# Ledger of designs, part 231: peptides against a protein of PDB entry 6FRK

Target 1, 411 residues: chain A of PDB entry 6FRK
Amino acid sequence: NEEVLNAMLKEVCTALLEADVNIKLVKQLRENVKSAIDLEEMASGLNKRKMIQHAVFKELVKLVDPGVKAWTPTKGKQNVIMFVGLQGSGKTTTCSKLAYYYQRKGWKTCLICADTFRAGAFDQLKQNATKARIPFYGSYTEMDPVIIASEGVEKFKNENFEIIIVDTSGRHKQEDSLFEEMLQVANAIQPDNIVYVMDASIGQACEAQAKAFKDKVDVASVIVTKLDGHAKGGGALSAVAATKSPIIFIGTGEHIDDFEPFKTQPFISKLLGMGDIEGLIDKVNELKLDDNEALIEKLKHGQFTLRDMYEQFQNIMKMGPFSQILGMIPGFGTDFMSKGNEQESMARLKKLMTIMDSMNDQELDSTDGAKVFSKQPGRIQRVARGSGVSTRDVQELLTQYTKFAQMVKKM

## One batch from the design tools (peptide; made by RFdiffusion4, then SolubleMPNN)

Design b2_p24_2_s4 (from b2_p24_2, 13 letters changed)
Fold by OpenDDE base, seed 4:
Structure b2_p24_2_s4 (fold): chain B 411 residues (1-411), chain A 24 residues (1-24)
Amino acid sequence: as target 1 above (411 residues)
Amino acid sequence: DELEELKKKLEELRNLLLEISELL
């Protein structure tokens, strides 16, 4: 029994290390799991694998719990939230995502750009904020982040904003000058919450980075970003351990909606490669898949139109990046599609949809759309002109449609 | 039963999405 336990714990420890879990935490977890498993209960014929997996799951749940209740904004109060983190952590994007999240929940939310170090930081924030209709403050001329942060916080307090998010400068390295600037900003604006934004893709460096921030700034919350990439999220455990602060949200992509409240159970399930079945179910239910039953029925009858293809592309676009969807299915790794291929695939889908937007109902609803275009080649030229593409691009779309329609007829 | 039916619908959708992704 002990040999079997040690073998299975070795596999789990390897998988956790491959998930970027810090080696100290993996060692601690191994000892905690060994102490929690009764070897006599393992002798009773229970599925030893399930028992060990459950013990590992329970210990991972404890590792993401700092024993401190997450800060939550108070309704009707001015809540100042300061963001801190390295350059490239996704901090600025995460500020916009958090602002948008609270705005969608009916909070009066605003953004302040106190990043004076990075050229174009304010333009980037302004573009994101304008697209999301979020009020923003910043300067093109003021170089002191303390002045910008103070003026912006005062302005938005006077305008009775409930959520005031302050984005600070990020640097590529832990420099004393960055921490001094962050302390000066924090002292000036007196934030109700300081959020550390961490990139999950830095792997084993997460502990050292999170600790360096906590040793200098009173971090009270963590947001983990880039969980759509190769990062399995093990660095998040390191951040919680180092900061003693809860993870409040996760960033799952580059889109403003690729942001969700942290849920312990789905996160640990995903970390263990069990997938996120609950989150997949939630996303699927949000897609109103009842409309897909009618499509699945049509597909079973071997009927597939250009409109049916357009609706499928809309559904794919609503689900978000296909890599994220696959990463929620048990046994599919996050590595199934590279980020580069995903953005290119989405751009291709959007191009195909734009071509179909120039088609008429007769073309879209024909059970033999390719034959409609082959009988009247002038339709291809009309669609090409309407969508601003080549006649070749329209022919390629029709070729893809024909391949798909033939596949559906074989199903 | 609902969970198995939902898993089946998800698997069908997954297969369709995979097929579309191979065509792209």
Scores: peptide ipSAE 0.016, ipTM 0.373, DockQ to the pose 0.149
Fold by OpenDDE base, seed 2:
Structure b2_p24_2_s4 (fold): chain B 411 residues (1-411), chain A 24 residues (1-24)
Amino acid sequence: as target 1 above (411 residues)
Amino acid sequence: DELEELKKKLEELRNLLLEISELL
């Protein structure tokens, strides 16, 4: 029994090290798992593999819990959130994602660019903020980040903003001068929360970097970025251990919507390669796929209409990024769909739906929609005119529908 | 049973979405 336990723990420890989990944390986890497993309970015919996996899962959940409650903004108050982190960590992009998240939740949100060190930092923030319709402040002429941060915070406090996000400079080579500047900004604006932004792709360097920031500035929250790449997220455990601060959000992509509240259970499940079954269930339930029982029954009977295809495209668009959905399913890596193809696919789906919006109920509800159009070619011209597309675009839609309807008949 | 049925429905939906993605 002990040999089997040691072999399985060796495999898990190897997988965690390959997931960028710090070697000290992996060693501690191995010792804690060995102490938590009763070898006598393993003798009683319990599935040894499931027991070890459950013990590993419980110990990983403890490693991402700093034992402190995450700061949350107060509705109707002025909440100042200061962002800190290295250049290239995704800090500026994450400021925009967080601002957009709160704006979508009905918070009066704004952005301040206090990065005077990086040329074009204010232009980048302004571009992101303008696209999201988020109010912003910054300067092209002021070089002191303390002045910009103070003036921007005062302005937005006077305008009764609820969420005031301050982006700061990131530096690689002059650590002491960066930390002094960050401390001066923090002292001037008195932030309610200081967020450390960490790039998950830095692997084993996560602990040392997170510690360097925590030793100089009062980091209270962590955001982990670039979890859409090859980074398995093990560096997040090192950041929590070093900062003693909770992970509040994760960045899962390049889009402004590729940002989600941190959930411990889904994150650990993904780290272990078990997928995010819970997040997939939540997402399926949010889609009200119960209305799809009627569709699943139609599909089982080989019936598929243009309306059924339209409803499926609506469901797909509601699901959001397919890469995120596939990454929730066990055994589907994040690499299976290139992000570039996803935006193009969503734009294509929206175009197809716009064509179908110009179809009538007889065309949409026909069990042989392609045959309705083939018998009366004047329908193609009507739909093309109604949707502002070419007759070729309508024919391409009908060709795609025919391929789907044939596939459904083979199911 | 409910979790296995949900897994089966999700696998069917996955296969349908994969087939949709290959046809797009």
Scores: peptide ipSAE 0.015, ipTM 0.367, DockQ to the pose 0.151
Fold by OpenDDE base, seed 3:
Structure b2_p24_2_s4 (fold): chain B 411 residues (1-411), chain A 24 residues (1-24)
Amino acid sequence: as target 1 above (411 residues)
Amino acid sequence: DELEELKKKLEELRNLLLEISELL
């Protein structure tokens, strides 16, 4: 029994190390799992694999739970949220994502750029904020981040903003001058929450980085970014262990909507390659797929139109990055779509939808849309002109549609 | 019953999305 346990624990430990879980945490987890498993219960014919998986899952949940309740903004109050983190962590993008999240929830939200170190930081923030219609503050002339942060916080407090997000400078290294600047900003604005932004892709460096920030500033929350990549998120465990602070959100892509509240159970399920069935169900329910009963019935009858394809593309676009959807399905690893393919795939989907927006109802609702176009080639030229694309692009769409319609007929 | 129906709808959607992903 102990040999079987040790063999299975070795496989789990290897998988956790490959998921960027810190070697110390993996060792601790191994000992905790060994202490939690009754070897006598394992002898009684219980599914040894399920028992070990459950014990591992339970110990990973404990590693993600710092035992501290996450800070939440108070409605009708002025909540100052200061962001800290290294350059390239996704901090500035995450500020915009968080601002947009709260704005969509009906909070009066604003952004302050107190990054004076990086050239174009304010322009980047301004561009993101303007696109999202989020009020912003910053300076092109003031070099002191403390002055900018203080003036911006005061301005937005006076304007009765509920969520005031302050983006700070990030450097490439843990430099004393960065930490001094962060402390000066924090002391001046007195934030209600300090959010450490961590890049999950730094792997084993997550612990040391997270600790260095926590040792210098009162980090109360963690946001983990770049979970859309090859990073399985094991570094998030290291961040929680080092900061003793909860993960509040995760960044799951480059789009402003690629941002979600952290859920422990789904995250651990993904980390173990079990998928996120609950998050998939939630996303499917958010899509109001109740209108899909008519689609499912059509699919069962082998009917698939260009309109049905358009509606599916709309659904995929509403679900966010396709990698996130696939990563929610058990047995589909996050590796199935490389980061570069996802933006390109979304751009392709948008292009295909724009072509279909130039089609008429007869073309869209035909059970053989490709045959409608093949019988009257002048339709291809009309659609191409209407959508601003080549006739080749329209033919490529029709070729893709034909492949789909053939697959649906085989279902 | 509702959970089994939801599982079937999810499996159908999964298969459809997989097919979409292979063609994109």
Scores: peptide ipSAE 0.010, ipTM 0.373, DockQ to the pose 0.138
Fold by OpenDDE base, seed 5:
Structure b2_p24_2_s4 (fold): chain B 411 residues (1-411), chain A 24 residues (1-24)
Amino acid sequence: as target 1 above (411 residues)
Amino acid sequence: DELEELKKKLEELRNLLLEISELL
């Protein structure tokens, strides 16, 4: 029995190390699991594998729980949220995702760019904020992040904003000057919450980086990004252990909607390769798959329009990364789709949708959309001009549509 | 039953999306 337990724990420990879980945490987990398993109950013919998996799952849940309640904004009050993190962590993108999340929940939300170090930081924030219709503040001329943060917070407090998000300078290296600047900004604006943003893909470096931020600034919340990556998210455990702060959200891709509240159980289930059935159910319910019955009925009748294709591209884009949805299904490995192809595919879909946004209802609702364009080549030129693409790009879309519509007619 | 129906709807959607991705 003990030899079987040790062999199975060795397999689990190897899988956790391959998932970027810190070696110290894996050792502690192994000891805690050994102490929690009754070897006499294992002798009674119970599924030894299931019992070990349950004990491992329970100890991983404890590692993600810092024992501290997550900060939550108060409705009808001014809540200042300061973001901190290294450059390339996804901090600036995550500020926009969090702002958009609260805006969609009916909060009066705004963004402040206090990143004066990175050229184009304000343009990037402005671009993201404008796309999401989020009010923003920043400067092209002011170089002091304390002045920008203070003026922006004062402005949005006076305008009765409920969620005021402040993005700070991220640097490539952990520099003392970065921490001093973050402390000066924090002292000036008096944030209600300080959010550390961490990239999950940095693996074993997560502990050292998270600790270094916690030792310098009063980190109260963690957001983990790039969990759409090959990283199984084991670095998230290291962030919680080092910061003693809860993970509040996870970033699951590049889109503004690729952002969700952190759930402990689904995260640990995914880390262990058990899938996330609950998150899968939630995503499927968000997709409103009831509209797919009307599509399936149209497909059964061999009817497929450019509008039907556009609606399907919208549904694909709402689903987020397909690799993540597949990775939520038990028994589908994360390797089923090469991730590099997925971002490129989503960018292609968005380009195709932008071309279709320049089409008229007669073109979109035609059962033979390609023939409408072939009969009047001036339509291709109009659509190309309207969408800012080449006539070749419009012809490629029509060629793809024609292949799909022919396949649907053969079904 | 709801989970099997959900799996079936997801598999149908997966197949549709794979077919779209092969055409792209």
Scores: peptide ipSAE 0.015, ipTM 0.361, DockQ to the pose 0.152

Design b2_p24_3_s1 (from b2_p24_3, 16 letters changed)
Fold by OpenDDE base, seed 3:
Structure b2_p24_3_s1 (fold): chain B 411 residues (1-411), chain A 24 residues (1-24)
Amino acid sequence: as target 1 above (411 residues)
Amino acid sequence: EEEEELEKLKELRNLYLELLKILE
């Protein structure tokens, strides 16, 4: 029994290491699991594999729980949220995502750019904020982040903003001058919450990075970014262990909506490759994909139109990063779409939809759309002219549609 | 009900996976 336990634990430990879980945490988890499993109860005919999986899951849940209640903003108060993190952590993007999240929840939200170190930081924040219709503050001339942060916080407090998000400078390395600047900003604005933004893709470096920030500033919350595709998020455990602070949100892609409240159970399930069926159901329900019953029924009958394809493309675009949805499904590894391919895929999808926007109802609703175009080649030229694309691009779309319609007929 | 919903979600998944393969 002990040999079998040790063998199964070795497999789990390997999988956790491949998920960027820190070696020290994996060792500790292994010992905790061994101590939690009664070997005598395993002898009683219970599924040993399920018991070990449950014990591992329970210990991972404990590693993600710092035992500290997450800070939450108070309605009708001015809540100052300061962001800290390295350059490239997704900090600036995450500020915009958090601002947009609270704005959508009916909070009066604003953004302050106190990053004076990075050229174009304010332009980037301004672009994101303007696109999301979020009020923003920053300077092109002031170089002291303390002055910018203080002035911005004062301005937005006076205007009765409820959520005041302050983005700070990030550097490529843990430099003392960065930490001094962060401390000066924190002391000046007296934030209600300090959020450490961590890139999940840095793997084993998560612990050292998170510790360095916690040792210098009073980090109270963690946001983990780049949990799209390749990053399994094992570094999140290291961040919680080092900061002793809860993960409050996760960034799951590049879109402003690719941001969600942290849920422990779904996260650990995903980390173990078990998927997140509940999150998938929630996501499907949020998208009102209930109208897909009619589509599923059509698919069962081998019927698929260009309109049906267009509607599915709209659904894919609304669902956000398709990698996220796939990563919620058991047995589909996060590696299915490389990050670089997602924006290009979305641009391609949008191009295909633009071509279909130039089609008429007869073309869109035909069960043999490709044959409609093949019988009257003048339709291809009309659609190409209407969408501003080549006749080749329209033919490529029709070829893709034909491939898909053939797959549906085989279902 | 949950099993039927899960089966619908699997069918939807398979559809989306095939759509993605076309987009690659």
Scores: peptide ipSAE 0.024, ipTM 0.515, DockQ to the pose 0.128
Fold by OpenDDE base, seed 2:
Structure b2_p24_3_s1 (fold): chain B 411 residues (1-411), chain A 24 residues (1-24)
Amino acid sequence: as target 1 above (411 residues)
Amino acid sequence: EEEEELEKLKELRNLYLELLKILE
């Protein structure tokens, strides 16, 4: 029993190290899991694997919880949020994402560019803010970030903004001059929250970087970026441990809406390769896919019509980015569908649905739709004319339907 | 109940994945 436990713990520890979890945290987790597992309860016939997984999950949840309540903005007050982080961490993009998040929630939100070091920083922020219709402040001539931040905060306070986000200069290296500048900005504007933005792809460097920022500036919140890539997010645990600050949001892509509130359980589940089952259930329930029981029953009987295919295409289109749904499922890596292929696939689905809108009930509800069209070729010409497509496009749809119906019969 | 719902969701997933593979 102890050998089996040690073997399974070794596999989990290896997977966590491959997920960029800090080696000290992995060692501590291994010791905590060993102490939490009663080997006598394991002898009673309980699924040893499930018990170990549960113990590992519980200990990872504790590692993500700093024991400090996350700061939240107060409605009807002026909340100043200062962003700090290295250049390339996604800090500037994350400022825009957070501003857009609060704006969509009905907060009066604005952005300030206090990055005077990077050429084009203000133009980039202005472009992002304008595209999202977020008010912004910055200067092309002022070189002191303290002056820009102070003037911008004062302006937006006077205009009764509720969320005032200040983007600061990043650096490529941890330089004392950067931290001095950040401290001067923080002292001048007296932010209600300081957010450290961290790139998840930096792996084992997350702890050292997060600590360097916390030692110089009173970081109160963490945002982790680039969780859409191969970065499994293990560096997030290191950031929480080093800053003793909660993760409040995660960046899940390049788009302004690829931003979500941090949820501990889904994150740990994904880190372990267990998927986000809870988030998937919530997403399915939000979509009111309850009508899927009738479909699942038909599929179990090997029955699949063109109408059933149409309804499934509607469901896929309602689900939004299918890549996000797939990424919530255990065993599917984030790489399965590139975002580029998804838009093209959605356009193809919409075209196929437009062809099917020109079909009649007899064609849609036939258990062998392809045979109905093969017996009466005049139906293909009618549908093609009705939908404004070629007869070849209709034949391609019927070929796809036939392939799918054959797969359903093998299920 | 949660395990049955999870299995239904996995079946639905597999169905959608196969639909998408045919559309590619």
Scores: peptide ipSAE 0.021, ipTM 0.506, DockQ to the pose 0.168
Fold by OpenDDE base, seed 4:
Structure b2_p24_3_s1 (fold): chain B 411 residues (1-411), chain A 24 residues (1-24)
Amino acid sequence: as target 1 above (411 residues)
Amino acid sequence: EEEEELEKLKELRNLYLELLKILE
């Protein structure tokens, strides 16, 4: 029994290390799991695998909990949120995502660019802020980030903004000069919250990075980015352990809305490859897929039209990056769709929808749409001309529809 | 209710997986 336990724990530890969980945390987890598992209960024929999995899950939940309540902004007050983190962490993008998140919730939100080190930082922030209709401040001439941050904070305080987000310089490496600059900015603006932004893809470097920031600046919150890619999120555990600060949000893609509040249970489930069923349910419910019952009923009857396919493409488009949805499904890693494949797939979907927008109701609502087009080839030419595509592209769509309709009939 | 919703989600999952295979 002990040999079996040790073998199973070795597999779990290997998987956690492959998920970029810090080796020290994995060792500690292994010891904690061993201490939590009653070997006598394992002898009683209970599914040893489920017990170990549950024990591992419970200990991972503890590793993500810093024991500190997350800071939350107060309505009707001026809340200054300072962002810190390395260049390439997604910090600037995350500032815009957080601003957009609060703006959508009815907060009077603004952005300040205090990154004077990176050429084009202000242009990037301005571009993102303008697209999201978020008020912004920065300078093309002022080189002191303390001055920019102070002036921007004062301006937006005087204008009664509720959420004032300050983006700072990240630089490429942990340099003492960066930390001194961050400390000077923090002292000048006296932020209500300091958010450390971490790239999950840096793997084992997460601990050292997070610690270096916490040792110099009073980090109170963590945001983890790039959880849509190859990063399994194990570095997030290292960030929490090093900063003793809660993860408040995660970045799940490149879009401004690819941003969600951190949930411990779904995150750990995803880290273990169990999927995020709760997040999938929430996302399905947010989509108001009330029409899903009608679709599921049609699918059960083996009925599938071009309109049904169009509606499914709309649903996929509304669900956002399909990689996120797949990553919520048990057994599908985030790696199933590379970012490149996702954008290409979305472009393909949009092209297919544009072709279908040129179809008539008779074509869309036919239970045998492909046969309608095969009987009257002039329909293909009409649709091709209407959508600005080749007749081959329309035929390819019909071929895809036929394949899908055949799969639905087998379901 | 939760089991029925989970089954609906599995069906949707399978549908989307098949759609993805077609888009590849």
Scores: peptide ipSAE 0.024, ipTM 0.500, DockQ to the pose 0.161
Fold by OpenDDE base, seed 1:
Structure b2_p24_3_s1 (fold): chain B 411 residues (1-411), chain A 24 residues (1-24)
Amino acid sequence: as target 1 above (411 residues)
Amino acid sequence: EEEEELEKLKELRNLYLELLKILE
């Protein structure tokens, strides 16, 4: 029994290390799991795998909990939120995402660009803010971030803004000058919350970076970015351990809406490859995919048209990256599709939809679309010319449709 | 209701998985 436990724990530890969980945390987790597992309960014929998985899940939940309540903004007050993080962490994009999140919740939100170091930082923030209709402040001429931050905060306080987000300079390296600037800005504006933005893709470097920020700046919250498909969530555990601060939000893509409140249980479930059924339900409900009832009913009857396939392709495109959808499905790891394969798959999907845009209603709504085209080969040539593709590309689409329609008939 | 919704989601999942296989 102890040998079996040790073997299974070794597999779990390997998977966690592959998920960029820090080696120290993995060792601690292993010892905690060993201490929590009653070997006598394992002898009772319970599924040893499920028991170990549950014990691992419970210990991972503890590692994500810093024991500190997350800061939340107060309605009717002026809440100053300062962002800190390295260049390329997604800090500026995350400022816009957080501003947009609060704006959508009915908060009077604004953005301040106090990044004077990066050329075009203010233009980027202005572009993002303008697209989201978020008020913004910055300067093209002032080089002191303390002055810009102070003036911007004062302006927006006087205008009774409730959420005042300050983006700061990110540097390429942990430079003392960066931390001094951050401290000067923090002292000048007296933020209610300091948010550290961390890129999950840096893997094992997450601990050292998060610690360096916490040792210099009073980080109170963490946002983890680039949790799209490839980002192994293990770096998030390292950030919590190093900062002793809660994760408040996660960035799940490049779009301004690819931003969600951090949920411990779904995150750990996803990290373990158990999927996120709750997040999938929420995402399906947000997409108003209720119109899928008619499709599901057709599928139950073994009916599937080219239009039904087109509508499903539209739904897939609305759901976002395939990797995100798959990562919500139990048994599909986040690594099932590489980013390269996802872009290629989306390009293929768009190509197929473009071919279908050249089809007529008779072709799209036929229960045997392939037979409609086989009976009148001139239809293939028309569709090919209309969509700017080869007749072979249209035939390949029809072959794929036929294979799928045959699978639906067997369901 | 939650079980019916879960079953619908499983069917939708299976549909997407088969569509993904076509895109590979």
Scores: peptide ipSAE 0.024, ipTM 0.534, DockQ to the pose 0.118

